# Peptides against a protein of PDB entry 3V4O: the designs that were tried, part 200

Target 1, 234 residues: chain A of PDB entry 3V4O
Amino acid sequence: DQPLAKDKVALLIGNMNYREHPKLKAPLVDVYELTNLLRQLDFKVVSLLDLTEYEMRNAVDEFLLLLDKGVYGLLYYAGHGYENFGNSFMVPVDAPNPYRSENCLCVQNILKLMQEKETGLNVFLLDMCRKRNDYDDTIPILDALKVTANIVFGYATCQGAEAFEIQHSGLANGIFMKFLKDRLLEDKKITVLLDEVAEDMGKCHLTKGKQALEIRSSLSEKRALTDPIQGTEY

## One batch from the design tools (peptide; made by RFdiffusion4, then SolubleMPNN)

Design b2_p28_1_s4 (from b2_p28_1, 11 letters changed)
Fold by OpenDDE base, seed 2:
Structure b2_p28_1_s4 (fold): chain B 234 residues (1-234), chain A 28 residues (1-28)
Amino acid sequence: as target 1 above (234 residues)
Amino acid sequence: SELEERYKKLKEEVEKLNLPPSSGLQAL
């Protein structure tokens, strides 16, 4: 049977203008392009740029309020980030240098909250570095996740590695988005789609040995971003 | 729908937080 979404909601965050960290460029274009693509997929999309910690937390809170049973939730983040102990941290533009976990948003915490909403699908697309933050030795105390089997992580890079953007003609794209955008509209299980994106990235000479997509999923159903919304006729 | 209304509200409240873009580095 064709999986159906009760609704589809996406929060896209692109952080570029960091106060205490190197500025980025790609998030602008990446958020813009992804917004347009997700809208074509009938996602309700909120796209935000250069969020402070407070603003990011507020945006996530409001995003979570839109989630309910069977709703597809997608969180995209482009910006600085790190990974400690398997937890992904998104860095707000006003984060101190060095930043710590208390200054950042933990993606796994967001996932937990999404699970509480009994969402139909939880997709995280994280276009950020995944290096260990040696300035933060705190071990996050996270509750165990539920076994919902509806979770997909697309990491723009491997664990412990960096993600990159291409700066050529004034417009910069993240490498992840460069390849993702070409396949995002395909009617395929989201993990299959991302796997193909990974292969595309692997064929690019610019990314060989530098950046590789990592897919982490617990998805027991053939859920696709193209899945129709309940009550809609196509 | 209720969800659509909540989305509308979210959009109105949160999109105001958008800031203009700037320069970038290769590594994220």
Scores: peptide ipSAE 0.129, ipTM 0.624, DockQ to the pose 0.224; fails the geometry check
Fold by OpenDDE base, seed 5:
Structure b2_p28_1_s4 (fold): chain B 234 residues (1-234), chain A 28 residues (1-28)
Amino acid sequence: as target 1 above (234 residues)
Amino acid sequence: SELEERYKKLKEEVEKLNLPPSSGLQAL
């Protein structure tokens, strides 16, 4: 019995032109290519670049409004970020230096809100650094998550490590997207797909010992990004 | 569908913020 999605919705955010932090380049290409791939998978995709805190919060709020029972939700972020005490924080382009949790968006808070929508699948693809922010000593108290067994995190790098982009002339992807794009259209369970991406990335000499894909999941069903939408024929 | 209408509204609100392509290696 093939799993079906009620709908498939993705929010892609790429932050590059930071006001008080180093500028990035890869998020532009990464978001563009991922947009095209997800559209081929019949996702409804909203792609945004260089969002302020206000704009990011609004985008997430609007994204959440599109989620409902059985909907596949995918959040992709490329930009500066940090991880404190297991909580991932996405950094808006207008974040101060140094930034704190109050200036950033907590991914786990978004997950909590997604669970309330009774989604069919929650996928987070986070292409950001995961180093601790020493300027933020706040310990977030998060509400307990529900046991939904439909959550997949793809971290571009391991805990406490940095993620990298390729800086040269022309169009170039970040390291994570370089390998993800080659497999994203495969009809496989999402965790299996990401595992294969991890293996491909592990063979890259550029990132050996510097960056490794981490998959964190609680997924009890064979859900794939290729799963058909309910009521559609292929 | 209701979802389609909501998506359309979202798209209209945020489409002004959508993408062109770029290059380089940098720690995120």
Scores: peptide ipSAE 0.220, ipTM 0.551, DockQ to the pose 0.271; fails the geometry check
Fold by OpenDDE base, seed 1:
Structure b2_p28_1_s4 (fold): chain B 234 residues (1-234), chain A 28 residues (1-28)
Amino acid sequence: as target 1 above (234 residues)
Amino acid sequence: SELEERYKKLKEEVEKLNLPPSSGLQAL
């Protein structure tokens, strides 16, 4: 009855040193901390920083090649981003100012491709702003998603809002990661885990009324990041 | 395993992308 993963693979991207946009600090620490935690959960983790558009697309393509039937896939992104018409866009470090959808990677498009792999679980952790990009009026037409009931989105902030980082001792940590890291190793359904993170974040006086975790899921099974890997084949 | 080989390939391909020195933490 315990759900099993065929394997567990994660791609973590942190963009900080933008060429034409404000530089960020938190992604470095956030990616590092999440990498260590996911490795403890037996994820195969590739973590990359400061990716150009070309590099990001290649990384995602290679990540998709690791996915197969029953594999748990996790994509984490920390950096600049925006949301137009319900679509989330990750901004590469070499994106122009202003950036447009053609310069960015659409998360929902990646989800579509993950579904084609018949994955066991698709988790997206998006630590980016979700404000509308007024300089991009393009409406992306995406193909209809399959009904797989194995999708979880953790948005670091609510729709139309910004995500923040806190600086201390010369380092910065994102608010989302600050609370996520304390619970990530818990053996709980991923949506339950994220709900608890949301409650913890809600108690933070620094971001109250400014940033709130949003969970969007279609998950019909009790799947957790702690689920064991199936068999001895891997 | 086949998946391990594919993962190895990912690592190799990523390393070829001329990424910044600070860019990569990779699984063993």
Scores: peptide ipSAE 0.028, ipTM 0.472, DockQ to the pose 0.035
Fold by OpenDDE base, seed 3:
Structure b2_p28_1_s4 (fold): chain B 234 residues (1-234), chain A 28 residues (1-28)
Amino acid sequence: as target 1 above (234 residues)
Amino acid sequence: SELEERYKKLKEEVEKLNLPPSSGLQAL
């Protein structure tokens, strides 16, 4: 009984050329490589770099319009970010210094909207820091999530920790993408796949004690990124 | 499409990347 996706849609955002914050390098390569991999998995992929707040919100809105019942939705973000009170915030390139929640996009709010679309799978791959932003004391009041049991979060780092990019070579990836790209095409339940990525990352001496993958999931079905699209023969 | 053109441009940029060597990790 192979699970089927009605469709597969991914939004990839890489922010690197920040106006008021340190510039990054890895998002460019990471978005490129992930785009190619997801296309091999028959995802419809929208890849965008260096988005302002306005552009990010528009991109998310357009992404949500592509979601429907049974659709696999994947959101990837690489850039600056923070986590306050369990809420993840993606930082646009035009965010002020310091930035606050009103300047950023809350991932959990996006998840809420995705649930309303009755998607078959919601995957978030967040390659950003998860440290608390001390300059933002706002406690967001979020709507309660539905019980859909189709949610997977792949955090590039642990709660309260930082995510890193490697800068030793000219075409270096972020640490998360370095290991993710080697396994992403495997036909495995997405949580199992990410667990293997976590093990691979754990063997890296460069990041030992500095960065570890965290998986948060509520996934009751054996869903994989390799699942075929319903009504389509490959 | 516009999206495809942007992707091609991205590909070209990636292929031409020659980042200066760094000895350390950069936090995201």
Scores: peptide ipSAE 0.178, ipTM 0.752, DockQ to the pose 0.457; fails the geometry check

Design b2_p28_2_s1 (from b2_p28_2, 12 letters changed)
Fold by OpenDDE base, seed 5:
Structure b2_p28_2_s1 (fold): chain B 234 residues (1-234), chain A 28 residues (1-28)
Amino acid sequence: as target 1 above (234 residues)
Amino acid sequence: SEKEKLLKTYEELNKNGITIDELLEIIK
């Protein structure tokens, strides 16, 4: 009855040293902490910092190649971002000022590609701002996610993230990671786990009304990050 | 394995040339 993962792979991206945008500090520590936790969960983890557009696209492409039937995949991004017309974009460190969609990676496009892989579980976690970009008027046509996509999308955002990064030490976790790390190792359905994280964030005086976790899920099966891997090596 | 080859590619994408293990040591 215990669900089994064919394999467990994770790509973690933390962008902080932007060329034309405010520098961040939290992604370094957050990627580190998440790496350690996912390794305890037997994920094969690749952690990358300060990626250019070219590097980010390549990393995501290679990650998608690892996804297959029954595989558990986790993609985490921390850095600058924006949201226009329901589309979210991850900003590479070499993005110009102002940046546009052509310079960034569209999250919804990646999700679309992930749904075609018939994975056992896909988790996409975003820790970035959702500020509108007035310099980008592109409206991509988005396809609805398939019911069988088994994708869990977590979007953690805060107002004034840049101000927060300036005030806190470079060794401090971001707010999202602070709460996530306390529960990530729990043997629970991933949507339940993330819901509890969201509740914890809501109870904290520091984050109340400032930062929230939005969860979107097409997961119809009981899947947890703690699910064991099948004995077969690929 | 095929997956190991792909993971190696990920590491090569790090423009700083730092492996995950090296990075972890620096952060600690």
Scores: peptide ipSAE 0.015, ipTM 0.472, DockQ to the pose 0.073
Fold by OpenDDE base, seed 1:
Structure b2_p28_2_s1 (fold): chain B 234 residues (1-234), chain A 28 residues (1-28)
Amino acid sequence: as target 1 above (234 residues)
Amino acid sequence: SEKEKLLKTYEELNKNGITIDELLEIIK
């Protein structure tokens, strides 16, 4: 039997114009492309660019309010970030240099909150660097994902992503989005879909040894982004 | 419900091509 979504909501954040950090270009195109694709999948999409800390926190809070039992949620972030002690942080455009955890949004905290919503499916996609921040000594306690949380976490990382952005002069997709967009509309279990994206990235000479997609999932059901919304015939 | 209100907001945004600034105001 085909799984049904109670509703489909997505929040896409692309940070490019940092005040105290190198500017990025890819997030604009990536957010745009992903927005169009998710709308084709009948997601209600809010796409935001260049968010301050305050704006990001509010956006995430509002997004979380939309999550409920049976709802499909997708949260996407493209921008600067860092990872310390297994915790990932999204960096707002107004973050100071150097930034610290108090200036950033902790991904694991958001994931924790998502687990409480009993969503039908929750996808969190990060397209940011996984560099260590030597100026942040915060050691957060990480809780394991619940088995029944139906959360899929995708972490696309590129060592030296800033260098890649500099080399790419035109408005083109980031590497992750380049491969994701080719498969996103496929009617497949989301973890299978992402795994195939990871394989595609691994076969590409441009990304081989430089960028990888890490997938973590507590999804125990065959859920796909293409699943219809309850009460709607497709 | 608050959820329904937010969902309506999302729907309106998708239909009317609201500017980024307007979206930010709604979220703030």
Scores: peptide ipSAE 0.008, ipTM 0.435, DockQ to the pose 0.045
Fold by OpenDDE base, seed 3:
Structure b2_p28_2_s1 (fold): chain B 234 residues (1-234), chain A 28 residues (1-28)
Amino acid sequence: as target 1 above (234 residues)
Amino acid sequence: SEKEKLLKTYEELNKNGITIDELLEIIK
């Protein structure tokens, strides 16, 4: 009765070298670590760094094409972002200052497209700030996610992330990845795994009250990243 | 396979050309 994945595919995006915004360092190491871990889980992983708006849109579009019935998909983003009126936006490296919604990728729009793919499991992890952008007052109309879409959405937020990036000259994991990497290989339901990560973050004196993980899920089955692949499809 | 082709397309989008081995070297 072990669930099976038709295939496992992951897209990891780390934006660091922004043209008109503060540069980041953590995404480099985080994408690297996550890539290695997901490969151990037999994911086909593509990792991309410093994407423009055009490149990001293309990457996401291609990723969506890989999603199909029974496929396990994982999309990870680390970089700048913002949240306005329940809408989250990933910021490309070529975004202007100030950036607006038309310059960025709307997470909820991507999630909407993901739910149409009938995936066995779809995980979307965001490691970005959730600050409001006062220069953008656009309120997109969002459709509710389907209850049976098997989507797990994790949103890791850190206050003072920019300060951390400036203070440290060396490359170190972000706070979220620091805790995620310790549990990612565990054979557990993905929502349980992420919940434990959230608890670990809350227990650590270094992260307590500074960073939290928000989890939203429509997963009704016991699906884990460790689930075996049933076979080759292509 | 179709999926392999699509994955290769992703690789072409990475304009900075940094490989995992290169990343490992940088973070050491």
Scores: peptide ipSAE 0.017, ipTM 0.477, DockQ to the pose 0.068; fails the geometry check
Fold by OpenDDE base, seed 2:
Structure b2_p28_2_s1 (fold): chain B 234 residues (1-234), chain A 28 residues (1-28)
Amino acid sequence: as target 1 above (234 residues)
Amino acid sequence: SEKEKLLKTYEELNKNGITIDELLEIIK
């Protein structure tokens, strides 16, 4: 029995032109590539670049409103970030230096909200650093994902990845997207697909020991990004 | 470029008063 999506929606955020932090280039290409791929998968895709805190919060809020029972949602972020004591934060382009949690978007809070939407599938992909922010003293809030949440969380980019991206003279995909784009259209359970991406990253001499993909999932069903939208036939 | 046409900044969208759900319908 093939799972069906009620609808497919995606929000892609690429932050590059930071005001008080190093500029990035990879998010532009990565967001572009992912946009095209997701459209081929019949996702309704909104791709936003260089969002301020206010804009990011609004975008995420609007995205969450689109999530509903049976909907397939995908949220992708590429940009600066940090992780403190299990809490991950996406950094808006207008974040101060140093930034604190109140200036950023907490991933775990968003995940918590996503799990309440009873989605058919919800994928959250982060392509950002996991380095510690010594200037943030926010107390960790660690809530486990609900078993029924059907959420897949992918966290890419380890320490030093920014340096790798900067070394590329031309517009090229980030490491995560480089491997993801080759498999994203495969008709496989999304966790299996991401596991394969992780393996590919691990086998590459350029990324071995430098970048890894962490996958966390509460997905108990064989759901794929290729699953048809209800009322349609593929 | 094609990339620039497909990608948008929130600033531009906000200026035009386009909501995310509306935009989803436009660029699906």
Scores: peptide ipSAE 0.011, ipTM 0.481, DockQ to the pose 0.123

Design b2_p28_2_s2 (from b2_p28_2, 12 letters changed)
Fold by OpenDDE base, seed 2:
Structure b2_p28_2_s2 (fold): chain B 234 residues (1-234), chain A 28 residues (1-28)
Amino acid sequence: as target 1 above (234 residues)
Amino acid sequence: SLLEELIKTHEELNKNGITIDELLEKIK
């Protein structure tokens, strides 16, 4: 039996124009491309660019409110970030320099909240660097993902790597999105799909040894982004 | 909600006919 989605909702965030940090370019194109693809998959997509801390928190909160039993959710973030002792943080455009955890959104906290929603599928994709922030002394908060959470977490960079380091090659998209967009519409279990993307990235001479896709999931069912919405025929 | 306001803002941006190329130029 093919799983069905109660609804499909996506929040895409691309931060580029940072006030006190290097500006980025790839998030705009990547968000745009991903938006178009997800719409083809019948997702209701909200795409937001250059969000402040306040705006990001509210956007995520509103997104979480849309998550419910059986709902398929996808949260995508492209921008600056960091990781300290297992805690990953998304950096708003108005974050100070140096930024601290109180200025940023903790990914693990969001994941924890997602676990409570009993979603049919929840995909969280991060395209950000995993550099350590020496100015942040936040104590690690690590909880294991619940088996029933059906959460898939993708981290499109390796530790110490910049998310958009390879923009000099003339590629319109970031590396992650370049490979993701080629497979996103495939009717495959999402973890399988992302694994294939990871392999594609690994074979690319531009990213080999520099960038990787880390996948973590609590998905125990064959759920795909292509799964139909309940009450609809495709 | 703030999200609704942000959505409207971005929708307005799209209504103004700003293409992705134009946006890319601005952030270039």
Scores: peptide ipSAE 0.015, ipTM 0.496, DockQ to the pose 0.072
Fold by OpenDDE base, seed 4:
Structure b2_p28_2_s2 (fold): chain B 234 residues (1-234), chain A 28 residues (1-28)
Amino acid sequence: as target 1 above (234 residues)
Amino acid sequence: SLLEELIKTHEELNKNGITIDELLEKIK
């Protein structure tokens, strides 16, 4: 009855040192902490900082190759981003100013590729700005996600809102990671876990009405990040 | 440190041409 993962793999990307955009601070600490937590969950974690467009595309492509039948995959991104016409874009550090869709990685395109995999669980977490980019008018046409995919998508900001960091009392985490790290190790269905994170964000006076976690899921099974890997003793 | 590991991973992937799959095999 206990769900099992064939393997657990995670790709974490934190972009901070942008060439032509404001530098960020939180991604470094957030990627660091998330890496530590996921390793405690027996994930094989690749963490990358300050990726160019070329590097990001390659990293994502290689990550997708690891998403095989029964594998638990987690992709996390922290950095600049934008959302236009329902499409979300992750911004590489070498993106021009202003950046356009051709300079960025489209989240929905990645999700489309993810749905082709027969993963046991596939989690995609975005901690980025969701402001509209007035300099980009590209409207990608994408197919709907397949129902058979065990995909969980978390977006840590409201549409049109900026992500903000905790910059007081020595705290350096992003808001999303502040709440996520408190629950990530819990043995709960991942959607339930994320829902609780969302509730915590909603109750906090610092984040209430400012930042929310949006969850989209096609997960129909009780899958948790704590699920053991096949062939291991537990 | 974990930070050093992150930096190393980044360098291996981006400068040495090591794929994520290869990196994951190393950290079993």
Scores: peptide ipSAE 0.017, ipTM 0.531, DockQ to the pose 0.105
Fold by OpenDDE base, seed 3:
Structure b2_p28_2_s2 (fold): chain B 234 residues (1-234), chain A 28 residues (1-28)
Amino acid sequence: as target 1 above (234 residues)
Amino acid sequence: SLLEELIKTHEELNKNGITIDELLEKIK
């Protein structure tokens, strides 16, 4: 039997115009491309650019409120970030220099909240650096996710924490989005799909040894982004 | 729709200094 989603909702965040940090360009194009793809998959998509700390926290909170039993959720972030001792942080555009954990959003905390929502599928994709922040001494969060959380976490990063973009069809996409967009519409289990994206990244001479996709999941069911929505939503 | 619900829930943000219009400008 074909799995069904109660509904599909996505929040896409792209931070580019930082006040105290280098500006980025890829998030704009990547958010745009991902928005179009997810809409083809019948996701209701909210795409936000250049969010302050306050705006990011509110956006994530509102997104979490939409997560419920059987709902398919997708959260995507592209921008600056860092990882310290297993904790990953998304950096708002108004973060100071240097930024600290209290200025940023902790990914693991968000994941912890997601596991309580009994979603049919919850995908969290990060396109940010994994460099260490020497100015942050936050204690690691070691809480494990529930096995039944149906969460798929994808972390795309560049070697050396350098931004690497590929020019494609006149547009400069982030490396992750370059490969993701080629497979995102395929009717496959999401973990299989992302694994294939990871393989593509590893085989391409342009990205071999420079870009990688880390996948973590608690998904035990065959769920795909192409799964139809139960009932009528439009 | 969930999209509409998400937008509507942001009405609460008006109380906290973020207007719906400001949010809509960021939505694509």
Scores: peptide ipSAE 0.014, ipTM 0.509, DockQ to the pose 0.058
Fold by OpenDDE base, seed 5:
Structure b2_p28_2_s2 (fold): chain B 234 residues (1-234), chain A 28 residues (1-28)
Amino acid sequence: as target 1 above (234 residues)
Amino acid sequence: SLLEELIKTHEELNKNGITIDELLEKIK
């Protein structure tokens, strides 16, 4: 009855050194910590920092090619972002000011592609702001996740995330990673694990009312990051 | 496998300081 992963792969992206936007610091430490944790969970991890639009698109495309039936995938992004009417966008380091959807990667499009891969588990974690971009007029494309997609989407955001990160990150983890790293290695269903992280964030005086974790899931099976890999590798 | 190539290329990037473009090109 123990679920088995065909393989475990993760892509971690941390954007910090923006050319035309405020620089960040937390993604470096967060990507580093998450890499070490996922490796302990037998994930094959690719960690990339400061990606241009071209590099981000290629990295995501290559990652998607690794997703297949029974594979456990994890995609993590930390950096600038925005959200307009339900559409979320990850901002590359070479994005212009102001940036538009054409310069960014649409999260919903990536999720759409993920749900077609029949993965055993697919986790997508975003640590970015959800501010509106008045210079983007992209029409919302909000397709519901398929029931069979086995996707867990975590969205960690805070009000004034940019200013908060710049002033308080230093060499410490971001707030989301601070709580996530304490539970990530637990042998629990991933949605339960993330829910507990959300509760921890809600109880902390530093984050209460300021930062929250939104979880969206189409996972109907018991799946954990600790699930062992099947004997054959991809 | 594609995964193995991805891992090897990434390790090369980290150890030898190759560019991200070079890494991505090798994976394709």
Scores: peptide ipSAE 0.015, ipTM 0.506, DockQ to the pose 0.059

